# Designs tried in a protein design run: peptides against a protein of PDB entry 6B9H. Part 100

Target 1, 151 residues: chain A of PDB entry 6B9H
Amino acid sequence: AELCESLLTWIQTFNVDAPCQTVEDLTNGVVMAQVLQKIDPAYFDENWLNRIKTEVGDNWRLKISNLKKILKGILDYNHEILGQQINDFTLPDVNLIGEHSDAAELGRMLQLILGCAVNCEQKQEYIQAIMMMEESVQHVVMTAIQELMSK

## One batch from the design tools (peptide; made by RFdiffusion4, then SolubleMPNN)

Design b2_p24_8_s1 (from b2_p24_8, 13 letters changed)
Fold by OpenDDE base, seed 3:
Structure b2_p24_8_s1 (fold): chain B 151 residues (1-151), chain A 24 residues (1-24)
Amino acid sequence: as target 1 above (151 residues)
Amino acid sequence: MLEELLRKAREEETREFFKELLSK
């Protein structure tokens, strides 16, 4: 849960339009999709973002559908743009996120997004922003990055 | 004290990690 909480704090620095105060707020994927668009708007463009359903409510099936699209987007981005710089051997279980709000699995999803941020064109700016966060959060983020880069 | 030394060491490790990451 520490991973999820720290990365939630990190996600909040993006100041997206969707509510992003709790773990539950992230389970529908809308925040994550908006964050990805900020990371690389050329790749995660409006056409891509429009595929994510915004009026989900508590419908876990719709949540899972969104999360699957987001996970695919992340993986495709890693392959097509980042050149597979992140370790995706252990993928998050989007079913557990959507149906049970599993914080551990959500943490793994956010970790993949972190991988996108620290490897994208604007990686310098995102890394510098991380360095301005609370040290305890930085430490967790560091560990998460190290795990991603460990092939 | 030991706790202070460990805390400082962790902080330094974290800082150096991101500095190194920025250099790439």
Scores: peptide ipSAE 0.677, ipTM 0.931, DockQ to the pose 0.981
Fold by OpenDDE base, seed 1:
Structure b2_p24_8_s1 (fold): chain B 151 residues (1-151), chain A 24 residues (1-24)
Amino acid sequence: as target 1 above (151 residues)
Amino acid sequence: MLEELLRKAREEETREFFKELLSK
C-alpha cells in the first residue's frame, strides 16, 4: 500500500535499533514502540517500553498482544497529552497486522504514530525532518496528516 | 506541459502545507 510504504520510509528516519526495512519487520510492534519512545520519552518511558516483548518470532498471538499495547498507548497519549488532536474513529485492525501482515492496516497504525510526532512537544523538529524527505513521500505524509486532523 | 504544471503545483501545495503547519 502507498500509505504503508511511504510511512515505512518515514519510520526509517528514526534510526531505531530494531530492524525496520520491511513490512514484516514492523508486525511485531518493536520498531513502533522504539519510535514512540523517541517521539516522547517522558510518556513512552522505559517502564512502558518494557511491556513490549522483543522476542516474539513468528508468534502472531504475541505480535497482536504487542500491537494492542501500542495502540492503547497511542490512544492514551492522544487523550492525556495531545488533547485528542487526532481522529481516533478509524482504528487499525491489529489482528490483521499481527496474523496476516496486512500492509493497509499497518499503514493506519503508522499514521497514528505520525499523528503523535506532528503534535508532540518536538513537533517542529519532526515536521522539518519530513520536509527533508523525497517530495513524493512528503505528499503522502501530508495527505495522512490531513486525514488525521480532519474531524 | 500540463503534466509538468500539475507536478509543480503538487510540489508547491506540499511545500506550503508543511510551511503552514510549522507556523502553528
Scores: peptide ipSAE 0.678, ipTM 0.931, DockQ to the pose 0.980
Fold by OpenDDE base, seed 2:
Structure b2_p24_8_s1 (fold): chain B 151 residues (1-151), chain A 24 residues (1-24)
Amino acid sequence: as target 1 above (151 residues)
Amino acid sequence: MLEELLRKAREEETREFFKELLSK
């Protein structure tokens, strides 16, 4: 999926501690959680991050559990902090991500995280960082943002 | 030439989108 590939490239710019080179690297949710903490460490604080299981391996049930927590965190952040500025009409299927490494659904999850980044307190910095990426990636990101903000 | 023009148009559209987004 083009969306997933572009957003994976975007996620890699965060330089998180967890491996984030492949689609499967993101399926356990650890990278996503660390990215969210970077986006807003006051909201996604250490207590929140500690709820995400880091020793997951190939256990798809644990992956799904993590992904559900992350999705809830994103949605709560959207409602409590962002004032519901992103479209949550089409939510990612975390079961498909955790069990099958579904790239399309993973793309949707990363898209929600993108929504957090471009609306957070440091949104200007994240937007400027996006503008430094390859144009092809920027274009996909633009489309993803447009879809989120069309509410 | 058409492909090049279309590519440049897309690039400009993308650039302007983020410029506008920054202005908010």
Scores: peptide ipSAE 0.677, ipTM 0.930, DockQ to the pose 0.981
Fold by OpenDDE base, seed 5:
Structure b2_p24_8_s1 (fold): chain B 151 residues (1-151), chain A 24 residues (1-24)
Amino acid sequence: as target 1 above (151 residues)
Amino acid sequence: MLEELLRKAREEETREFFKELLSK
């Protein structure tokens, strides 16, 4: 999916410890959790990160468990810290991500993380980083942000 | 020529969007 492809490129700019080269690399949630910790380490602290299971392999049940925790964390962050600045009109299906590596649903999950980045305390730095990416990627990211901010 | 004009317009739209977003 176009959204997933562009947001995967965006995720790679965070330079997290976990492998993040393919869609499959993101399906266990470890990369996403590490990215969220970089976005707001006070909220997504070490205690929160430790609840995400590492080394899950191909166990789609463990992947789904991780993804559910991450989705909950994002939604709670939006409500408690960001003051509902992003729209959750279409939530990703974490079952499809964990069991089938569904790129479209993964794209929606990454879109929510994008919402956290462009609304967090360090939002200016993340926006500036996006502006340094390829124009084609920036365009997709713009569209994704517009969807999140729309009413 | 039309493709070039559309490309430039899209690039300008994207650039202006993020400039506006930075202002908030």
Scores: peptide ipSAE 0.676, ipTM 0.930, DockQ to the pose 0.985

Design b2_p24_8_s2 (from b2_p24_8, 13 letters changed)
Fold by OpenDDE base, seed 4:
Structure b2_p24_8_s2 (fold): chain B 151 residues (1-151), chain A 24 residues (1-24)
Amino acid sequence: as target 1 above (151 residues)
Amino acid sequence: DAVRRERERRRKETREFFEELLSQ
């Protein structure tokens, strides 16, 4: 999906340690967890990150378990830190991500992470970084942010 | 051409969006 591909490109700008070249690389949640830690290391600290299982391989049950933890973390962060600035009425289906590598649902998950980045303490830096990306990616990211903030 | 103009329009729209976002 266009959303997923653009946000994958965005995720790659974080230069995390985990492989992040393909949709499949993101399905175990490890990249997403590392990105969230970069966004707010005080909230998504090492204790939080250590709850995310590494070396998951193709085990979709472990993927889903990780993704559920990540989604909970995002939602808690939105509620506790961001003041519920993100529209979470349509939550990603982590089962479809973990079991089927569903790009559309993965896109929704990455969209929530995008919401964290553009509303966090370092939002200015992340917004400026987005403004340095290709126009096509910026446009998709803009649309994604608009959806997050719309009522 | 129309394609170029549309691309430029999108660039402007996107830039203005993020500039506005930065102002918040």
Scores: peptide ipSAE 0.684, ipTM 0.936, DockQ to the pose 0.850
Fold by OpenDDE base, seed 3:
Structure b2_p24_8_s2 (fold): chain B 151 residues (1-151), chain A 24 residues (1-24)
Amino acid sequence: as target 1 above (151 residues)
Amino acid sequence: DAVRRERERRRKETREFFEELLSQ
């Protein structure tokens, strides 16, 4: 999906330790967890990150377990820190991500992470970084933010 | 060319959007 492809490019700008070159690389949740820690290390601290299993391989059950924890973390962060600024009307299906590497659902998960970045304490820096990306990526990101902020 | 003009149009659109977002 166009959303997933553009947001994968955006995720790569975080320079996390875990491999993040393909859709498959994101399905175990490790990259997403590391990105969230960069966004707000006080909230997504080491104790939180340690709950995400590494070295899950192709075990889709472990992938789904990680993804559920990450999704919960995002939703809790939105409610507790961001004041419910992210529209969570359409939540990603983490089962489809973990078992089938569904790009559309993964795109929705990355969209929620985008919502965290553009609303966090360092939102100015993340927005300015987006403005330096390719036009096509910026357009998709803009549309994704508009969808998140819509009533 | 048409491709360049379209890119310029979209660059302006996205810049205006994110500048507005930064003002909030």
Scores: peptide ipSAE 0.683, ipTM 0.936, DockQ to the pose 0.726
Fold by OpenDDE base, seed 2:
Structure b2_p24_8_s2 (fold): chain B 151 residues (1-151), chain A 24 residues (1-24)
Amino acid sequence: as target 1 above (151 residues)
Amino acid sequence: DAVRRERERRRKETREFFEELLSQ
């Protein structure tokens, strides 16, 4: 999926500790959790991050558990911190991500994280970083942001 | 040449979008 691939490229710019080179690398939620911590470490603090199980392997049940926690964190962050500046009408199916590595649903999950980045306190820096990416990636990211912020 | 022009078009579109976003 174009959305997933472009946002995977974007996620890689965060240089998190966990492997983040493939779609499969993201299905356990660890990379996403680490990215969220970089976006807002005061909200997604160590206590929050510690709720995400590491060493999940290919256990799809554990993946889904992590992904549910991450999705909840994103939604809570949007409500409590961002003032619901992003549209959450279409939520990713974390079951499909965890059990089937569904790239389309993963793309939607990463899209929500993108929404956090472009609306957080450091949004200016994240936007500027996006503007330095390849034109094709920027276009996909632009479309993704437009979708999130549209009513 | 056509590929280059398309990249330039997309660059312009996205630049304008993100510049507007930065202004908010």
Scores: peptide ipSAE 0.685, ipTM 0.937, DockQ to the pose 0.782
Fold by OpenDDE base, seed 5:
Structure b2_p24_8_s2 (fold): chain B 151 residues (1-151), chain A 24 residues (1-24)
Amino acid sequence: as target 1 above (151 residues)
Amino acid sequence: DAVRRERERRRKETREFFEELLSQ
């Protein structure tokens, strides 16, 4: 819960077009997809983004479908671009996110996106932006990064 | 007080972590 709350605050710094004020706002994957496109628009290009359904509403099946695509994109990005720098032994359960808005699993999903940001070509910019956030949020983000890159 | 000291400790720890991360 604390992880999700802090990473939601972090996600809000991206100023994406989709609503991103609540946990529920993130469950359809649209915000996450837009954030990933900002992180690496060459990889998460318009063709990739167009695969994410935007008019989802409360349809948990569509949410899960989007979330599966996003998770696959993150894992492929880690393998193809980042060189397996993210420890993915504990993957988020996208079913719990889509159907139940599970904050803990959503936190794990956002943690993977954090891993993309702090390892991408523009990682310096994202790290510096994190250093400008509230101390309590920075501490949670630090812990999340440490967990991702630990052996 | 203890709260202030803990906050200062965390601030230092966090700053040093991200500075190290930037060096990679």
Scores: peptide ipSAE 0.683, ipTM 0.936, DockQ to the pose 0.845

Design b2_p24_8_s3 (from b2_p24_8, 14 letters changed)
Fold by OpenDDE base, seed 3:
Structure b2_p24_8_s3 (fold): chain B 151 residues (1-151), chain A 24 residues (1-24)
Amino acid sequence: as target 1 above (151 residues)
Amino acid sequence: SLAELLEELRRKETREFFERLLSL
């Protein structure tokens, strides 16, 4: 999906330790967890990150378990820190991500992470970084943010 | 050309969006 592809490119700018070159690389949640820690290390601290299993392989059950934890973390962060500024009407189906590597659902998950980045304490820096990306990617990111903020 | 104009307009729209977002 276009959303997933653009947000994958965005995710790659974080230069996390875990491999993040393909959609499949993101399905275990490890990259997403590391990105969230960069966004707000005080909230997504080492104790939180340690709850995400890193040795997952192709075990879709473990992937789903990680993804559920990450989704919960995002939603809690939105409620506790961001003041519920993200539209949670349509949540990603983590089962489809973990079991089928569904790019559309993964895109929705990454969109939620985008919402965290553009509303966090360092939102200015993340927005400026987005403005340095390819225009086509910026356009997709803009659309994704607009969707998140729409009521 | 029309295509070039539309592309320019899209770029302006995107830039202005993020500039506004930075001001919030």
Scores: peptide ipSAE 0.679, ipTM 0.931, DockQ to the pose 0.972
Fold by OpenDDE base, seed 5:
Structure b2_p24_8_s3 (fold): chain B 151 residues (1-151), chain A 24 residues (1-24)
Amino acid sequence: as target 1 above (151 residues)
Amino acid sequence: SLAELLEELRRKETREFFERLLSL
């Protein structure tokens, strides 16, 4: 819950087009997909983004479908572009996110996106942006990054 | 106070972590 709250605050700094004020806003995957496109638009290009269904409403099956695509994209990005610098031994349960809006599992998903940001080509800019956030948020983000980097 | 000291240490730890991360 604490992880999700802090990372939601972090996600909001991207100023994506989709609503991103609540945990529920993130469960359909649209915000996450738009954030990933900002992180690396060459990899998460328009063709990739177009595979994410928008306006899914409360259809948890469509949410899960989107979330599975996003998770796959993150893992492929880590392998193909980042050289497997992100640990994925504790993958998020996208079923719990889509069906139950599970904040803990959503936090894990956002943590993976954080891993993409702090390891991508523009990692210096994203790290500097994090350093401008509230200290309490920075501390949680630090812990999340440490988990990704630990062996 | 002890609480203030711990908060200061935590803040320094966090700052130093990201400074190190920037150097990678």
Scores: peptide ipSAE 0.679, ipTM 0.931, DockQ to the pose 0.980
Fold by OpenDDE base, seed 2:
Structure b2_p24_8_s3 (fold): chain B 151 residues (1-151), chain A 24 residues (1-24)
Amino acid sequence: as target 1 above (151 residues)
Amino acid sequence: SLAELLEELRRKETREFFERLLSL
């Protein structure tokens, strides 16, 4: 999926500790959790991060458990901190991500994280960083943001 | 070419979008 591939490229710019080279690398949620902590370490603090199991291997049940926690975190962040500035009525299916590495659904999850980045306290810096990426990636990111901002 | 023109327009659209986003 074009969305997932572009947002994976975007995620890689965060230089998190966890491997983040493939779609499969993201299915356990560890990368996403670390990215969220970078976006807002006061909200996604160490206590929050410690709830995410880091050594899940190929256990899709543990992956789904992590992904559910992350999705909840994103939604709570959107409500409590961002004032629901992002569109969250179409939620990603974390079961498909965890069990089948569904790229389309993963893209939707990463899109929500993108929404956090472009609305957080450091939104200006994240937007500027996006503007330094390949134009084709920027275009996909733009479309993704537009979807989040639409009523 | 038309294809090149369309690509240029797309690039401008994208750039202008993020510039506007920075102003919000």
Scores: peptide ipSAE 0.678, ipTM 0.931, DockQ to the pose 0.979
Fold by OpenDDE base, seed 1:
Order: structure tokens, then C-alpha cells, then sequence
Structure b2_p24_8_s3 (fold): chain B 151 residues (1-151), chain A 24 residues (1-24)
């Protein structure tokens, strides 16, 4: 999916420690958790990050468990910190991500993380970073943000 | 060409979107 591909490129700009080159690299949630910690380390602190299992392998049950925790974290962050500024009506199916590496659903998850970045305390820096990306990627990111903010 | 014009318009639209977003 174009959304997933563009947002994967965006995720790579965070330079996290975990491998983040492919869609499958993101399915265990470790990269996403590390990105969220960079976005807001006060909220997504070490205690929160430690709840995410890092040695998952191909265990899809553990992947889904991690993804559920991450999704909950995003939703809680939206409610508690961002004041529900992002759309959470269309939630990603984390079962499809964990079990089947579904790119479309992964794109939805990354879109929620994008919502966190463009609404967090350092939103200006993240927006400026997006503006430095390739135009084609920026356009997809713009569309994704518009979808979050218009509903 | 029309294709070139549409690409230019897309680039401008995207740039202006993020500039507006920065101003909020």
C-alpha cells in the first residue's frame, strides 16, 4: 500500500535501534514503540517501553500482544495528552498486522503514530522534518494528516 | 504540458499545506 510505503520511509527518519527496513520489520511493534518514545519520552517512558517484548521472532501471538499495547498507548496518549485531536474511529486491525503482515492495516497504525508526531509538544520539528522528505512522500503524508484532522 | 502543470500544482499544494500547519 502507498500509505504504508510512505510512512515506512517516514519512520526510517527516526533512526531507531531496531531494524526498520521492511514492512515485516514493523510487525512486532518494537520499532513503533521506539518511535513513540522519541515522540514523547515523558509519556512513552522506559516503564512503558519495557512492557513491549523485544525478542518476539515469528511468534504472531506475541506480535499481536505488542501491537495491542502500542495501540492502547496511542489511544491513551490521544485522550490524555492530545485532547483527542486525532481520529481513532477507524482503528487498525492488529491481528492482521501480527499474523499476516497486512500492509494496509500497518499503514493505519503508522498513520496514528503520525498523528501523535504532528500534535505533540515538538510538532513543529516533526513537521519541518517531513518537509525535508521527497515531495511524493510529503504528499502521501499530507493526505494522511488531512484524514486524521478532518473527521 | 498539462502533466507538468499538475505536478507543479501538487508540489505547491503540499508545500502550502505544511506551511499552514506550521502556522497553527
Amino acid sequence: as target 1 above (151 residues)
Amino acid sequence: SLAELLEELRRKETREFFERLLSL
Scores: peptide ipSAE 0.678, ipTM 0.931, DockQ to the pose 0.977

Design b2_p24_8_s4 (from b2_p24_8, 12 letters changed)
Fold by OpenDDE base, seed 3:
Structure b2_p24_8_s4 (fold): chain B 151 residues (1-151), chain A 24 residues (1-24)
Amino acid sequence: as target 1 above (151 residues)
Amino acid sequence: SAEEELREKLREETRQFFLELLSQ
């Protein structure tokens, strides 16, 4: 999906330790968890990150377990820190991500992470970084943000 | 061309969006 492809490119700018070259690389949630820690290390601290299992392999059950924790973390962050500025009416289906590597659902998950980045304490830096990306990616990111903020 | 003008318009709209977002 276009959303997933553009946001994957965006995720790669974080230069996390985990491999993040393909959609499949993101399905276990490890990259997403590391990105969230970079966005707000005080909230997504080491204790939180340690709850995400890193040795997952192809076990879709473990992937889903990680993804559920990450989704919960995002939603809690939105409520507790961001003041519920993200439209989470349609949540990503983590089962489809973990079991089938569904790019559309993964895109929605990454969109929620985007919402965290553009509303966090360091939002200025993340927005400026987005403005330095390829024009086509910027447009998709803009649309994704608009969708999140529309209520 | 019309296509070039459309691309320029889209580019400017995107730029303005993020500038406005930065101002919040």
Scores: peptide ipSAE 0.660, ipTM 0.923, DockQ to the pose 0.937
Fold by OpenDDE base, seed 4:
Structure b2_p24_8_s4 (fold): chain B 151 residues (1-151), chain A 24 residues (1-24)
Amino acid sequence: as target 1 above (151 residues)
Amino acid sequence: SAEEELREKLREETRQFFLELLSQ
């Protein structure tokens, strides 16, 4: 819960078009997809983004479908662009996110996105932005990054 | 106080972490 809450606050700093005020807002993957496009628009381009359905409502099957695509995108990005700098041995359960809005699993998904941000071309800007956030959020973000980069 | 000392330690630890991360 703490991880998810802090990373939700972090996600909100991206000011994406999709609503991103609650955990539920993130369960369809649209916000996450838009954030990833901001992180690397060359990789997460319009063609990639167009594969994410935006009008899913409460359909948890469509949510899970989106989340699976997003997770694959993150993992592929880590492998193809970031050079396996993110420890992804413990993957989030997208079924629990889509069907039950599981905050813990959502937190792990957002943690992977955090890994993309702090390792991408604009990593310096994202790190500096994190350093301007609330102290408690920064600490959680730090621990999340440490977990991703631990061997 | 012990609590403030701990908070200060955590603040400094966090600051140092991100500064180190920026240096990479």
Scores: peptide ipSAE 0.660, ipTM 0.924, DockQ to the pose 0.969
Fold by OpenDDE base, seed 5:
Structure b2_p24_8_s4 (fold): chain B 151 residues (1-151), chain A 24 residues (1-24)
Amino acid sequence: as target 1 above (151 residues)
Amino acid sequence: SAEEELREKLREETRQFFLELLSQ
C-alpha cells in the first residue's frame, strides 16, 4: 500500500493524458502504457500503444488483457534494451490488479516501470526528477529501486 | 531528539543513494 501510494505520486509527475488520480484509474493499464511511451517512445511506440484497449470501463477481463501486454512489454524491454537490469523474481499478479484493484500488486507493476525509468537512456533526468519529490516519497522510491537492482 | 536524528539519517541516506545512482 505504501509502495503503491508513493509510486502513484511518482506516476502523476508524468502528466499523461489519461486520468491518474486514484488506484482505480491505473487498473486498466492505459496510464501505465502512456508512461512507458514517455520513458522510451522508440520502443513503446504508437504501434505498441495502439494494442492497449482504451475505454474498457469496469471490464476486468479487458483490464487484465491490457495489463498482461504491459507486463510483457516491460519484461521484453528489460531483456532487449536494458540488458536485464531489473529483478523480476517477484512479478505482479495482473489478475488481482484487473479484477480486484489490488494496490499491493499494482505497486509491484509500478515498481517495474520505475525500473525502466531509472535504467533507460534518459535515466539521469528521471533520477533528478525523483530527487525533487517529497522526502518520504523519495525514501520509498529508493527502497523500491534497491529491490529491483538487488541480486 | 531521537526522531530528528532518525529523519536526518534517512534523509542523508536517501540523498547519497540517488547521487550514487546518478554516477552510474
Scores: peptide ipSAE 0.662, ipTM 0.925, DockQ to the pose 0.973
Fold by OpenDDE base, seed 2:
Structure b2_p24_8_s4 (fold): chain B 151 residues (1-151), chain A 24 residues (1-24)
Amino acid sequence: as target 1 above (151 residues)
Amino acid sequence: SAEEELREKLREETRQFFLELLSQ
């Protein structure tokens, strides 16, 4: 999926500790959790991060458990910190991500994280970083942001 | 060409979008 691949490229710019080269690498949620901590370490603090199991292997049940926690964190962050600026009407199916590595659903998950980045305290820096990416990636990111902010 | 014009249009639209986003 174009959305997932573009946002994977974007996620890689965070240089997190966890492997983040493939769609499969993201299915356990560890990369996403580390990215969220970078976005807002006061909200996604060590206590929050410690709730995410880091050594899940191929256990899709543990992956789904992590993904559910992350999705909840994103939604809570949107409500409590961002003032509900992210459209969460259509939520990603974390079961498909964890069990089947569904790229389309993963893309929607990463899209929500993108929404956090472009609305957080450091939003200016993240937007500027996006503007330095490849044009094709920027266009996909733009479209993704537009979808999040549309009425 | 039409393809080149389309690419340029998309580039400009994208640039303007993020500039506008930065202004908020």
Scores: peptide ipSAE 0.661, ipTM 0.924, DockQ to the pose 0.971

## One batch from the design tools (peptide; made by RFdiffusion4, then SolubleMPNN)

Design b2_p25_1_s1 (from b2_p25_1, 13 letters changed)
Fold by OpenDDE base, seed 3:
Structure b2_p25_1_s1 (fold): chain B 151 residues (1-151), chain A 25 residues (1-25)
Amino acid sequence: as target 1 above (151 residues)
Amino acid sequence: SSAEERRKKLQEEFLKLLEEIEEKK
């Protein structure tokens, strides 16, 4: 999926510790959790991060468990910190991500994280970073942001 | 070039989006 591939490229700019080269690398939620911590370490603190299991392997049930926690974290962050600026009427299906590595649903998940980045305290920094990306990726990311900010 | 103009246009639109986000909160 174009959205997922572009957002994977965006996620890679965070230089997190966990492997993040493929769609499969993101399905256990560890990369996403580490990215969220970088976005807002006061909210997604070490206590929150420690709730995400790192040694998941191919256990799709554990992947789904992690993904559910991350999705909840994003939604809570949107409600409590961002003032509900992100349109979350269409939520990603974390079951499809965890069990089937569904790229389309993963793209929707990463889009929510993108929404967090462009609405957080350091929003201008993240937007500036996106402006420096390759044009085709930049276009997809910008479109994804516009979709989240619209009703 | 045409590519340069497209790039400038895209960045201009992105700057406008940034401003809109900042104005919301």
Scores: peptide ipSAE 0.082, ipTM 0.676, DockQ to the pose 0.679
Fold by OpenDDE base, seed 1:
Structure b2_p25_1_s1 (fold): chain B 151 residues (1-151), chain A 25 residues (1-25)
Amino acid sequence: as target 1 above (151 residues)
Amino acid sequence: SSAEERRKKLQEEFLKLLEEIEEKK
């Protein structure tokens, strides 16, 4: 999906330790968790990150477990820190991500993370970084942000 | 609320940015 591809490019700008080159690389949630820690290390601290299992392999049940924790973290962050600026109008189906590597649903998940970045304390830094992205990718990313902010 | 105002401001900024992107095409 176009959304997932563009947001994957965006995710890669974080230069996390975990592999993040393909859609499959993101399905276990490890990259997403590391990105969230970079976005707000005070909230997504080491204790939070340690709840995400790193040795997952192809176990889709473990993938789904990680993804559910991450989704919960995002939603809690939105309510507790961001003041509900991100609407959960369309929550990603983490079952489809974990079991089937569904790119469309993964895109929705990454969109929520994008929402965290552009609403966090260091949001201006992330906005500026997005403004420096390749134009076609930038357009998709900004549209995704607008979708979150418009509701 | 302050949160709503912050969201609105950010939305306006990104709408402007999106408009600028479209103008460059």
Scores: peptide ipSAE 0.081, ipTM 0.672, DockQ to the pose 0.128
Fold by OpenDDE base, seed 5:
Structure b2_p25_1_s1 (fold): chain B 151 residues (1-151), chain A 25 residues (1-25)
Amino acid sequence: as target 1 above (151 residues)
Amino acid sequence: SSAEERRKKLQEEFLKLLEEIEEKK
């Protein structure tokens, strides 16, 4: 999916420790968790991150477990910290991500993380980084933000 | 150049989007 590929490129700008070169690399949630920690390390602290299992392999049940925790974290962050600035959006199906590596649903998950980045305390840093991205990727990212913020 | 104009237009659209985000706080 175009959304997933562009947001994967965006995710790669965070330079997290976990491998993040392919869609499959993101399906266990480890990269996403590390990205969220970079976005707000006070909220997504080490205690939170330690709840995400890092050695998942191909175990789709463990992937889904991680993804559910991450999705909950994002939703709680939006409610508790961001003041629900992200509109009521269709939630990603984490089962499809974990079990089938569904790129469309993964794109939706990454879109929620994008919402966290552009609404967090350090939003200006992430906004500036997006403005410097390659044109085609930037367009998709901007469209994704617009979709999240449109009421 | 054409590429520069496209980039400028896209960034202007992004700035407008950011204004909308700020207004929705």
Scores: peptide ipSAE 0.077, ipTM 0.672, DockQ to the pose 0.764
Fold by OpenDDE base, seed 4:
Structure b2_p25_1_s1 (fold): chain B 151 residues (1-151), chain A 25 residues (1-25)
Amino acid sequence: as target 1 above (151 residues)
Amino acid sequence: SSAEERRKKLQEEFLKLLEEIEEKK
């Protein structure tokens, strides 16, 4: 999935501690949680992060549990902090991500994180970073933002 | 170059998008 591939590249710019080189690396939610903490450490604080299990291995049930918590966090952040700037009419299926490493659904999850980044208090930092990305990746990211902010 | 021109156009489109986002605030 082009969306997932481009957003994976975008996620890698955060330089989080967890491995983030492959789609599989993202399926347990640890990278996403660490990225969210970077986006807004006051909201996604240590207490929130500690709810995400880090040693889940290939346990898809634990992956899904993490992903559900992350999705809830994103949605709550959008409603409570961002003022519902993100259109989340199409939510990712975290079951498919956790159990099958579904790239399309993972892309949707990463898209929501992108929405957090470009609408947060520090959005200018992330916007500038996006403007410096490789053209093909930048195009996908822009399209993803447009989709989030439309309708 | 053509690549530079494409890059410029893409950035202009992105700036317009950002303005739209800001307008929704």
Scores: peptide ipSAE 0.074, ipTM 0.667, DockQ to the pose 0.672

